# Peptides against a protein of PDB entry 3EFO: the designs that were tried, part 197

Target 1, 262 residues: chain A of PDB entry 3EFO
Amino acid sequence: SQLADLYKSCETDALINFFAKSAFKAVLHQPLKVIREILVNQTAHMLACYRKNCASPSAASQLILPDSMKVLPVYMNCLLKNCVLLSRPEISTDERAYQRQLVMTMGVADSQLFFYPQLLPIHTLDVKSTMLPAAVRCSESRLSEEGIFLLANGLHMFLWLGVSSPPELIQGIFNVPSFAHINTDMTLLPEVGNPYSQQLRMIMGIIQQKRPYSMKLTIVKQREQPEMVFRQFLVEDKGLYGGSSYVDFLCCVHKEICQLLN

## One batch from the design tools (peptide; made by RFdiffusion4, then SolubleMPNN)

Design b2_p24_6_s3 (from b2_p24_6, 10 letters changed)
Fold by OpenDDE base, seed 1:
Structure b2_p24_6_s3 (fold): chain B 262 residues (1-262), chain A 24 residues (1-24)
Amino acid sequence: as target 1 above (262 residues)
Amino acid sequence: LEEEERERLKEEVDELLEQLAKEL
């Protein structure tokens, strides 16, 4: 009962903050491969322990997670896919050092957003409402060619535009007649002055005000080269450099748990 | 079997992930 209470009291966002800082500290004296293995093993052991000691008898083929940690695997996978823990040559040492330093100083709320970004369907904005649109899961499957999405992770902000984005919204945001006319080199939205533009700017302002770091805006057109960078922030999907999707990681963790319980 | 397993695991966390996304 005491163990069950401990698991019930665990907060996934606090755990991932702890694991991230621990791993990023370990980078200074441990091989990256070893760190990744430790993180996976710790995750599996923790979840296996819960199943063994807190869960009712069930079939070995079933994944049983405590309610408070059901989303832990997605965060852990995001951590494992972070550039700080990857040895890819495409990632500069400076970028790794920068992100490492940032995460080491992040609170629980900041690290939560950093590892799992907010993705907002901007094309659904109600100009008469002060409410933010409901965020969607960070996956390409939630995007639409007809949609416009804002992604924020506390450090970067992306405005993604589908190839079939509504011309009226494009005109409203950028004051240009079509998708092809959008300048992706700009880092600030123009002050068009219409209600939609004002609402979008307000939303961006709200997101920025809640964070300690100034987020740079990147405008991304679907199917253009810069979209590849944006897709790295769709953290539930398979990574560009071989990182697993969250579902694949869940399967991996499940298998590991089963092995531990046999 | 693998596909069924993936779908089962996905279903277990989908609702929570949807909620997580909304709460960010």
Scores: peptide ipSAE 0.078, ipTM 0.683, DockQ to the pose 0.051
Fold by OpenDDE base, seed 3:
Structure b2_p24_6_s3 (fold): chain B 262 residues (1-262), chain A 24 residues (1-24)
Amino acid sequence: as target 1 above (262 residues)
Amino acid sequence: LEEEERERLKEEVDELLEQLAKEL
C-alpha cells in the first residue's frame, strides 16, 4: 500500500531530526510539558497507524514497528530527555539555549549522534590495530568498574574511568601510577608517547574530525561527583531528573498505541 | 503480563540497538 511504502521510506534519523527541530522551535512559545506530550502522542499515533494499516491483525495486541522506525522510540526518548526539553538544574540556561541553537542547525548525521552518543570501550584497544573498538549501548549496564570508556555526542567528549581500571592503562594514558592520582581538572590528555596513548589520541582525533564542532574533553572518575553529569548521557537509563528509561518509555508508547487502536 | 510485554519489547529492539550503537 501507499502507506506501507511511506513508512518504508521513512528514516528514523531524519524523523528524529525533524521532531527535534520542531520541538526546539516550539520551546519558545509552548510549555515544555505540552511539547513532550505532543511528541509522545505523535510517536504513538504514527506507530498505531502503521499497526492498523500495515501490520497483520493477529499481532494487534503487541507492539509492531516498521523496519524503518524500529529504533524511533529510543531516539524519541533521547529527545524527551534532552536538557532543552527536560530542565535539569546542573545545566545552565545559557547551555540549554546553546544546545537548542546547535540542534536547530544540525544535519541528520549530527543530530543522530547528539541524541544517542557513541560509547567506546577504550580498555579493549588493540594497540597493534588501527580498528576502532565497537561502540556499546549508552547504558550503565555496559560500563565496567575495570573499564575505561570514551563517550562522544558531537559536542562533548568524556573519558570515564572505572574505579578498578587497569593501572597499566592509567599509566599509559595519564603517566600516573594509579586511579587516585588522575587529575580530573584536565581538559587535555598528556602526551605520554606510548602506543596506547597514541592510539587513544588517534581515536579521539578520528571522532573529532567527523564533527563540525570542537568537543571539550572531560575526564570522569567513577563514583565522583562529575560522574553524575556523565550519566545523563547514558540515555537508555532512567534519568536523574525525570527522564524515563528506554524500556519504560517503550511500555508507555505501547500502552498509548493500544489505547488508540481500541 | 506487563513484565512479559516489557521483556518482549526489549528483546525485539535489542539487536537493532546493538547495531545502532556500532554504526554511530
Scores: peptide ipSAE 0.118, ipTM 0.712, DockQ to the pose 0.051
Fold by OpenDDE base, seed 5:
Structure b2_p24_6_s3 (fold): chain B 262 residues (1-262), chain A 24 residues (1-24)
Amino acid sequence: as target 1 above (262 residues)
Amino acid sequence: LEEEERERLKEEVDELLEQLAKEL
């Protein structure tokens, strides 16, 4: 149907850009609670409308979404957990204002990366290959204590190191003998000159070249205090201050859809 | 029951999310 075609043409990345800008504009004249409720309701109504008008009859327990919108809940949850839409004393007014202005100027590609970061397993690098490692889901479940991961969201870049990360990789990246010797106060990687170091720097360069803003590098050791900041960017997990995981939010949306249809 | 529902719904979107991660 024409309506089905319309839903199929709606890309999630464009929708999240629209919702983000709309919500961030509304922050100036509406309460945050109301904005959050509107976003959830709009999401549920859109998906309910699709199911009602475009989907074949099915069991109520099934979540039937158009392919183009199937990942909308995860993005919407990321938006809802953004500091601009949160009223927590731990978040400064300046930070909210800064993030708000940034998103208001972002294109579709920029906002997509901003709300759902790229997480790369650096420990899997093949020094003989020019290919970038395949990104993994932004969840702690995809991390390994034996691994090294690079996370980028267009504004920040994090190099996360597991407590059991390989000493040879640590030496290759930092030119130090062990995890304990890594200085996390540095914002630039040393130019060690070996193939692994060169490849990592190349990857970081490629990521940076695609973004309009210079990303600050933060080195994060597992189980140290700065890891708490890093975990905020694992957007599929349960957030700080009571934010939902993507699956919890998905269940919430599903229930809301069922209520709208019954 | 709630846990079972979460697992079912998770499975429905997991593949797409895996693809999304790779495309970024």
Scores: peptide ipSAE 0.104, ipTM 0.695, DockQ to the pose 0.051
Fold by OpenDDE base, seed 4:
Structure b2_p24_6_s3 (fold): chain B 262 residues (1-262), chain A 24 residues (1-24)
Amino acid sequence: as target 1 above (262 residues)
Amino acid sequence: LEEEERERLKEEVDELLEQLAKEL
């Protein structure tokens, strides 16, 4: 149907860009609670409309989404968990203002990456390959204590190191003998010059080249206090400041949809 | 019941999210 085609033509990345900018504009004029409610309601209504008009009624218990919007809930949850909309006291006003302004000027590709970061398993790097490692989902469950991961959202870059990261990789990246010796205060990787280091730097360069802003690098050790900052970028997980996991949010949206469809 | 629902919904989107992650 024409309506079904319309829904299929809607891309989640464009939608999230629109919703983000709309919401971030609205924060100047409306209470945050209202904005969040509107976003949830709009999402539910859109998806309910699709189900009602484009899907079989017999599948009411199933989460039926247009192909192009099947991941909308996760992006919406990311938006809802953004510091601009949460406005938690733990986050400075300046940071919220900064992020707000940045998003207001972001294109579709930039906002997509901003809300759902790229998380790369660096410990799996093949120094002979020019390809980036396959990204994993932004969840703690995808991390490994033996792993090293690079996270990028277009504004920030994190290098996360598991407590059991291979010493040889640590040596290769940082030129130190062990995890304990890594200085997390650095914002630049040392010029070690070995193939692994060069490959990592190349990857970081590739990621950076596609983004309009220079990403600040933060080194994060697992189980250290600064890891909490990093974990906020694992957007599928439950947020530290009250945000839901994607699954919890999905359940919420599903219930709302069912309620709308009776 | 809620847990089962969560798992069901999770499964429905898992593949899409995996694909999304890889495409980033």
Scores: peptide ipSAE 0.037, ipTM 0.668, DockQ to the pose 0.051

Design b2_p24_6_s4 (from b2_p24_6, 13 letters changed)
Fold by OpenDDE base, seed 4:
Structure b2_p24_6_s4 (fold): chain B 262 residues (1-262), chain A 24 residues (1-24)
Amino acid sequence: as target 1 above (262 residues)
Amino acid sequence: LEAEERKRLEEEVDRTLQQLAAQR
């Protein structure tokens, strides 16, 4: 059907960019609560329409998403959890204003990465491969105490190290003998010169080359206080400032869809 | 969402995200 074709042609990245800019513009003249409600409602309506008109009949308990919008709920949740749309005293007005302005100028590719960061398992690197490791979902559940992960959102870059990270990798990256010896105050990786270090630097370079802004690198050790900042970028998890987890958001959207269809 | 449906969705999202990552 024509409607089905429309949904197939719809791209989540473009939608989230549109919703983000629309919402961030609306912040200037509408209450945050209203904006959030509108975003959720629009999402639910869009998905309800698809289910009603395009999807095969299914049980009400089943959430059916078009292929082109499979990650729409994820991105929408990320948008809803952005500091610009949160009214929390812990978030400064300056920070909200700053991020608002940034997003208002972002293209589709930039906003996609901004709202849903790329999280790469660096500990799985094959020094003989030129390909980037497969990104994992931005959730604590995907981290490993034995792992090393690189997170990038176009503005910030984090290198997260598990407490049980392999000493050989630590040595390879930082030229120190153990996790405890890593200096988290550094914003640049040392030029150790081994293949692993070179590959990591290459990966970081590739990521950086695709972005308009120079990303500041932050080294994060698991279980240290600065890890809290890093965890805020694990956007699928429950937010520190009251944002829902991805799962909780899906449940919310599903309920709203059901209400619209019944 | 039921646990089974949630799991299915998570798997689909995982596949999608992996595909997206590969396109970056």
Scores: peptide ipSAE 0.309, ipTM 0.846, DockQ to the pose 0.051; fails the geometry check
Fold by OpenDDE base, seed 1:
Structure b2_p24_6_s4 (fold): chain B 262 residues (1-262), chain A 24 residues (1-24)
Amino acid sequence: as target 1 above (262 residues)
Amino acid sequence: LEAEERKRLEEEVDRTLQQLAAQR
């Protein structure tokens, strides 16, 4: 069908870029509440249309997503949780304006990384490989106290260290004997010179490659105050300012789809 | 959503996101 062809041609990355720019233009003329409602309704409507016209017959209670839009809900939720679309007094006007301008100029690849960061388990690095470790989902549930993770969203880079991260890795990266000795005020990794340090630096370089902005490095220790900032980039989790988790958002979208199909 | 179906969807999304991440 014509609709089926349309869905096959849809790319989630392009869609989210379009929705983001559209919403961020609308904030100048429309209430934030209305914009958020439109985004949710648009998402539900698109998925309902697929369910009705393209999906195989199934129980109404089942959520069926087209292959081309399997990750659309997660990106949409990230967009909805962005500071530009939140009406919170804790968010400064300057920060809102800054992020709005950044996204308005982003290409598809840039916005993809911005809304859903890359989270890499650095503690699993193979020093003999030039390949990046397999990324994990941006949720606290994917972190471990024994792990070290690198997060990048095209603007910021974070190195998160678990409280029980391996001392040998800490020594390899920072040239200090323990977690407690790590200085979190540094914005550059020391030139330790061992294979692990070199590999990590190479990975950071690869991540920075082809990005329009230079990402500043922030070192974050688990259970310290700066970790709260890091957690905001775990976009699948519940937001600090009342945003839904990815799972909760999926449930919300499912409910809306069911209502549209009834 | 039923818990089982939610889990299935999460796993599918996880695989998809991992593939996307590998292409970055």
Scores: peptide ipSAE 0.256, ipTM 0.819, DockQ to the pose 0.051
Fold by OpenDDE base, seed 5:
Structure b2_p24_6_s4 (fold): chain B 262 residues (1-262), chain A 24 residues (1-24)
Amino acid sequence: as target 1 above (262 residues)
Amino acid sequence: LEAEERKRLEEEVDRTLQQLAAQR
């Protein structure tokens, strides 16, 4: 069917870009609550339409998504959790204005990375390989106290270190003997010159080369105060300002779809 | 969502996001 073909050809990245810009434009004329409701309804309607007209017969209790839109809910949740769409007094007007302006000028590739950051397990690096490590989901559940992770969203780059990070890696990256000796005020990694340091710098360079803006590096130690800022970029988790986890949002969307089909 | 369905969806999302990340 034409509709089935449409869903197969649908690019989630383009949809998210469109929804983001549309929502951020609407902020000037409509209440935030209404905008959020519209986004959820649009998502549910699109998926309900697929379920009704394109999906194979199955139990109503199952959430069936087209392959091209399997990640739509997670991106939509990220959009809904963006500070521009949150009505929390803790978020400054300046921050909202800044984020709004940034997204309004982003292309499809930029908005994709912005809403769902890349999280790389740096502690698993093979110094003999030129390939990037496999990215993990943006959730605290994917972090390890023994691990080191690099997060990038096109604007910011974070190097997160677990409290039990391997001393040899700490020495390799920072040229200090232990986790406690790492200076988090640094915005640049030292040029230690060993293979691991060189590999990490290369990876950071590759990530930077694909983006129009220079990403500032922030070094984050687990359980220190700045980690709270880092956790905001773990977009699948529950937000600090009342945003739903990805799982909770999926349940919400599923419920809405069932209501539409019922 | 039922626990089993939730797990299935999480796995699918994981695979899709990993593939997407590789394309970036």
Scores: peptide ipSAE 0.352, ipTM 0.862, DockQ to the pose 0.051
Fold by OpenDDE base, seed 3:
Structure b2_p24_6_s4 (fold): chain B 262 residues (1-262), chain A 24 residues (1-24)
Amino acid sequence: as target 1 above (262 residues)
Amino acid sequence: LEAEERKRLEEEVDRTLQQLAAQR
């Protein structure tokens, strides 16, 4: 069907870019609550139409997403949890304005990374390999107390260290004897000169080279206060300011779809 | 969502998002 073809041709990345820009433009003229409702409604309607007109026969209780839109709810949830669309007093007007302006100028590739960051388990680095470590899902469930992770969203770069990070890696990266000795006020990694340090720096360089903006590095220790900021970039998880986890969001969308189809 | 459907979705999400992450 023409609709099926349309869904197949739709690129989620382009859609989320469009929705983000549309929503962020609407912020100037409409209440945030209304904007959020519209976004959820649009998501549900699109998916409901697919379910009704394009999906194979299945149980009514089953959530069926078109392949082209499998990740749409993920990005949509991230959009809904963005500070620009949150009516929380803890978020400064300046921060909202800043992020709004940034997203309004982002291309499709930029918005993809912005809404769903890259999270790399750098503790698994093979110093003999030129390949980047495989990225993991942006959730706390993928972190390890024994691990070290690099997160990048095109604007910010975080180096997260588990409380039980290997001392040898800490020494390799920071040239300090232990986790406790790491200075989190640093915005640059020291030039230690060992293979691990060099490879990490290379990885950071590769990530940076692909982005139009220089990403500031923030070093984050697990269980310290700044980790709360870092966790906001774990976009699949429940947000600090009331944002839903991805799974909860999917459940919400499913419910709305069912309501539309009944 | 029913428990079974939720489980299915979680598995699908895991595959989908892992793939998404890996493509970056």
Scores: peptide ipSAE 0.401, ipTM 0.883, DockQ to the pose 0.080

Design b2_p24_7_s1 (from b2_p24_7, 13 letters changed)
Fold by OpenDDE base, seed 1:
Structure b2_p24_7_s1 (fold): chain B 262 residues (1-262), chain A 24 residues (1-24)
Amino acid sequence: as target 1 above (262 residues)
Amino acid sequence: VPLSQESLEELEAQIEAELARRAA
């Protein structure tokens, strides 16, 4: 059917880019509450239409997504939790303006990374492999106290270290004997010269080469104050300003779809 | 009708696979 073909051609990254730019443009002349409602409604309507006209019959308790939109709710929730669309006094006008301008000029490839960062478990790094480690979901549940993770969203890069990170890896990356000796004020990793350090630097280089902006590196220790900033980029979790978790958003979307079909 | 746990788990498996594919 024509509708089925349409859904197959709809790429999530293109949709999110479109929705983001549309919403961020609307911020100039519409209330934020209205903009958020429109985004949720549009998402629900698209998915309701798919369920009604394209999807195989399924239980009412099941949320059905087309293959091309399996991660659409994930990215849409991230968009909704962006500071530009939040009505919180804690968010400065300057920050809103800055992020709005950035997104308005982003291509499809840039916006998808911006809204959903790459989170890489570098503690599992194979120094003999040329492949990047497999990214994990952007949630605190995927972190480990024994792990070291690299997060990148195209603008910022974070190196997060668990309190129980392996001393040998700490030595390999920072050339210091323990977690306590790591200086978090540095914005560049030292050139230690061992295979692990070289591999990490290569990974960081690969990530940077694909992006138009130079990403500033922030080193973050678990349970220290700067970790709060890092946690804001774990976009699937509840935000500091009352944003929904991914699961909560799925339930919300499902409810709205059911209302439209009933 | 609320979203079932079974549906959520099935969807999560699909999302996990898709995110992994995108990151590769």
Scores: peptide ipSAE 0.525, ipTM 0.929, DockQ to the pose 0.813
Fold by OpenDDE base, seed 3:
Structure b2_p24_7_s1 (fold): chain B 262 residues (1-262), chain A 24 residues (1-24)
Amino acid sequence: as target 1 above (262 residues)
Amino acid sequence: VPLSQESLEELEAQIEAELARRAA
């Protein structure tokens, strides 16, 4: 059907880019609460239409997504939790203005990475492989005290170290004997010269490739104060200022779809 | 009718697979 073809052609990344720019433009003349409600409603309407006209019959307790929109709720929730759309006095006007301007100029490829960062388990690197480690979900639940993770969103790059990170990896990356010796004030990794260090640098280079801006590296130790900033980029979790978890958002979307169809 | 646990698990598996594909 014509409608089915339409859904097949609708790419999530393009939709999120459009919704983000539309919402961020609307911030100038509409209340944030209204903007968030519109975004949720639009999401629910699109998915309700699919379920009604394109999807096979399913139980009312199921949430059905078209193949092209499997991750739409994930990205939409990330958009809703962006500081520009949050109604919290703790967020400065300058920060809102800055991020709004950034997104307004982003292409589709840039905005998808901005709203949903790459989180890579660096501690799982195989120095004999040229492949990047598989990214994990942007959630604290996927971190490990024994792990080392690289996070990038196109603007910022973080290297997060668990309190129990392997000393051999710490030595390989930083050329220091232990977690306690890592200097978090550095913005560049030392050129240690071992295979692990070289591979990490290569990965960082690949991530930086095709990005319009140079990402500054921030070293983050678990349980230190700067980790709170890092955790804000774990976009599937509840935000610092009360944003919903991904699971909560799915339930919300499902509820609204059911209301539209029943 | 609330979202079932079964549906959530199925969807999560699909999302996990799609995210992995996008990151590859």
Scores: peptide ipSAE 0.563, ipTM 0.938, DockQ to the pose 0.839
Fold by OpenDDE base, seed 5:
Structure b2_p24_7_s1 (fold): chain B 262 residues (1-262), chain A 24 residues (1-24)
Amino acid sequence: as target 1 above (262 residues)
Amino acid sequence: VPLSQESLEELEAQIEAELARRAA
């Protein structure tokens, strides 16, 4: 059917870009609560239509997503938790305006990375491999005190270090003997010259080359104050100002779909 | 009808796989 073909051709990244720009435009003339409700309703309607017209019969307790939209709820939840759409007095008007402006100018490829950053476990690097490490879910739950992680969202790059990061890796990356000796004021990694350092620099270079803007590197130590800024980029987590967990959002979407079909 | 745990687990597995693919 034409409808089935439509869902096969739909790209989540394009949808999120469209929804983001539409929502951010609406902020100027509609209440934030209404905008959020519209986004959820639109998501539910698309998925309800799929279930009704395209999906194979399934139990009412199941949430069925098209292959092209498997991560749509994840990205939509991230959009809903963006500071532009949050009704919190703690968020400055300037910050909202800034992020709104950024997204309004983003292409599809840029917005997808912006709303869902890449989080890479650098401590798992195989120096003999040319492959990038497999990204993990953008959540604190995937971090470890023994790990080192690189996060990038197209605008910012963070190197997060656990308090128990291996000294050998610290030495390899920073040429210092311990975690305590790392200078977080640095915006560039030293050229240590060992294979691990070279590989990390290569990875950072690859990530940078794919983006239109130069990403400033921020080195973050676990449990230090700057980590709070880093945690704001862990988009699957509840933000500082609240927001639904991913699971809660799925349940919400499912409920709304059922209401539409029922 | 509430979302079943089985459906949630299946979806999570699919999401994990898709996110991994997108980041590769």
Scores: peptide ipSAE 0.561, ipTM 0.939, DockQ to the pose 0.799
Fold by OpenDDE base, seed 2:
Structure b2_p24_7_s1 (fold): chain B 262 residues (1-262), chain A 24 residues (1-24)
Amino acid sequence: as target 1 above (262 residues)
Amino acid sequence: VPLSQESLEELEAQIEAELARRAA
């Protein structure tokens, strides 16, 4: 059917870009609560229409997503949790304005990374491989106290270190003997010169080359105060300001779809 | 009707695969 073809051709990245720009434009003349509700409703309507007209019959307890929209709820939830759409006094007007303007000028490829960061387990790096490590889901559940992770969203870059990070890796990256000796005030990694350090720097370089803006590096130690900022980029989690986890959002979307179809 | 755990798990697997594909 024509409708089925439409859903097959529809790309999540383009939709998120469109929704983001439309929402970020609307913040100037509509309440944030209304904007968020509209986004959720639009998502539910699109998916309800698919279920009704395109999908095979399924149980009411199932959430059915088109192949082209498997990650739509993930990205939509990330959009909803962006500082521009949050009504929190802790978020400065300047930060809102900055991110709003950035997104308004972003292409599809840039916006997808902006809303859903790359989270790379660099503690698993193969120094002999030219391939980037496989990204993991942006959730605290994917972190480990023994791990070291690089997070990048096109604007910011974080190097997160678990409290039990391997001393040999710490030495390799920072040229210090232990976790406690790492200076988190630095914004540049030292040029230690060993294969691991070189590989990490190469990876950081590759990530940076693909983005139009220079990403400032922030080093984050687990359980230190600055980790709170880092956790805000774990976009599938609830976050500091009471946003929905990914799972919670799926349940919410499912509920809305059921209401539309029943 | 609430979202079933089975459906959620199936979807999670699909999302995991898709996110991995996108990141590659």
Scores: peptide ipSAE 0.533, ipTM 0.930, DockQ to the pose 0.849

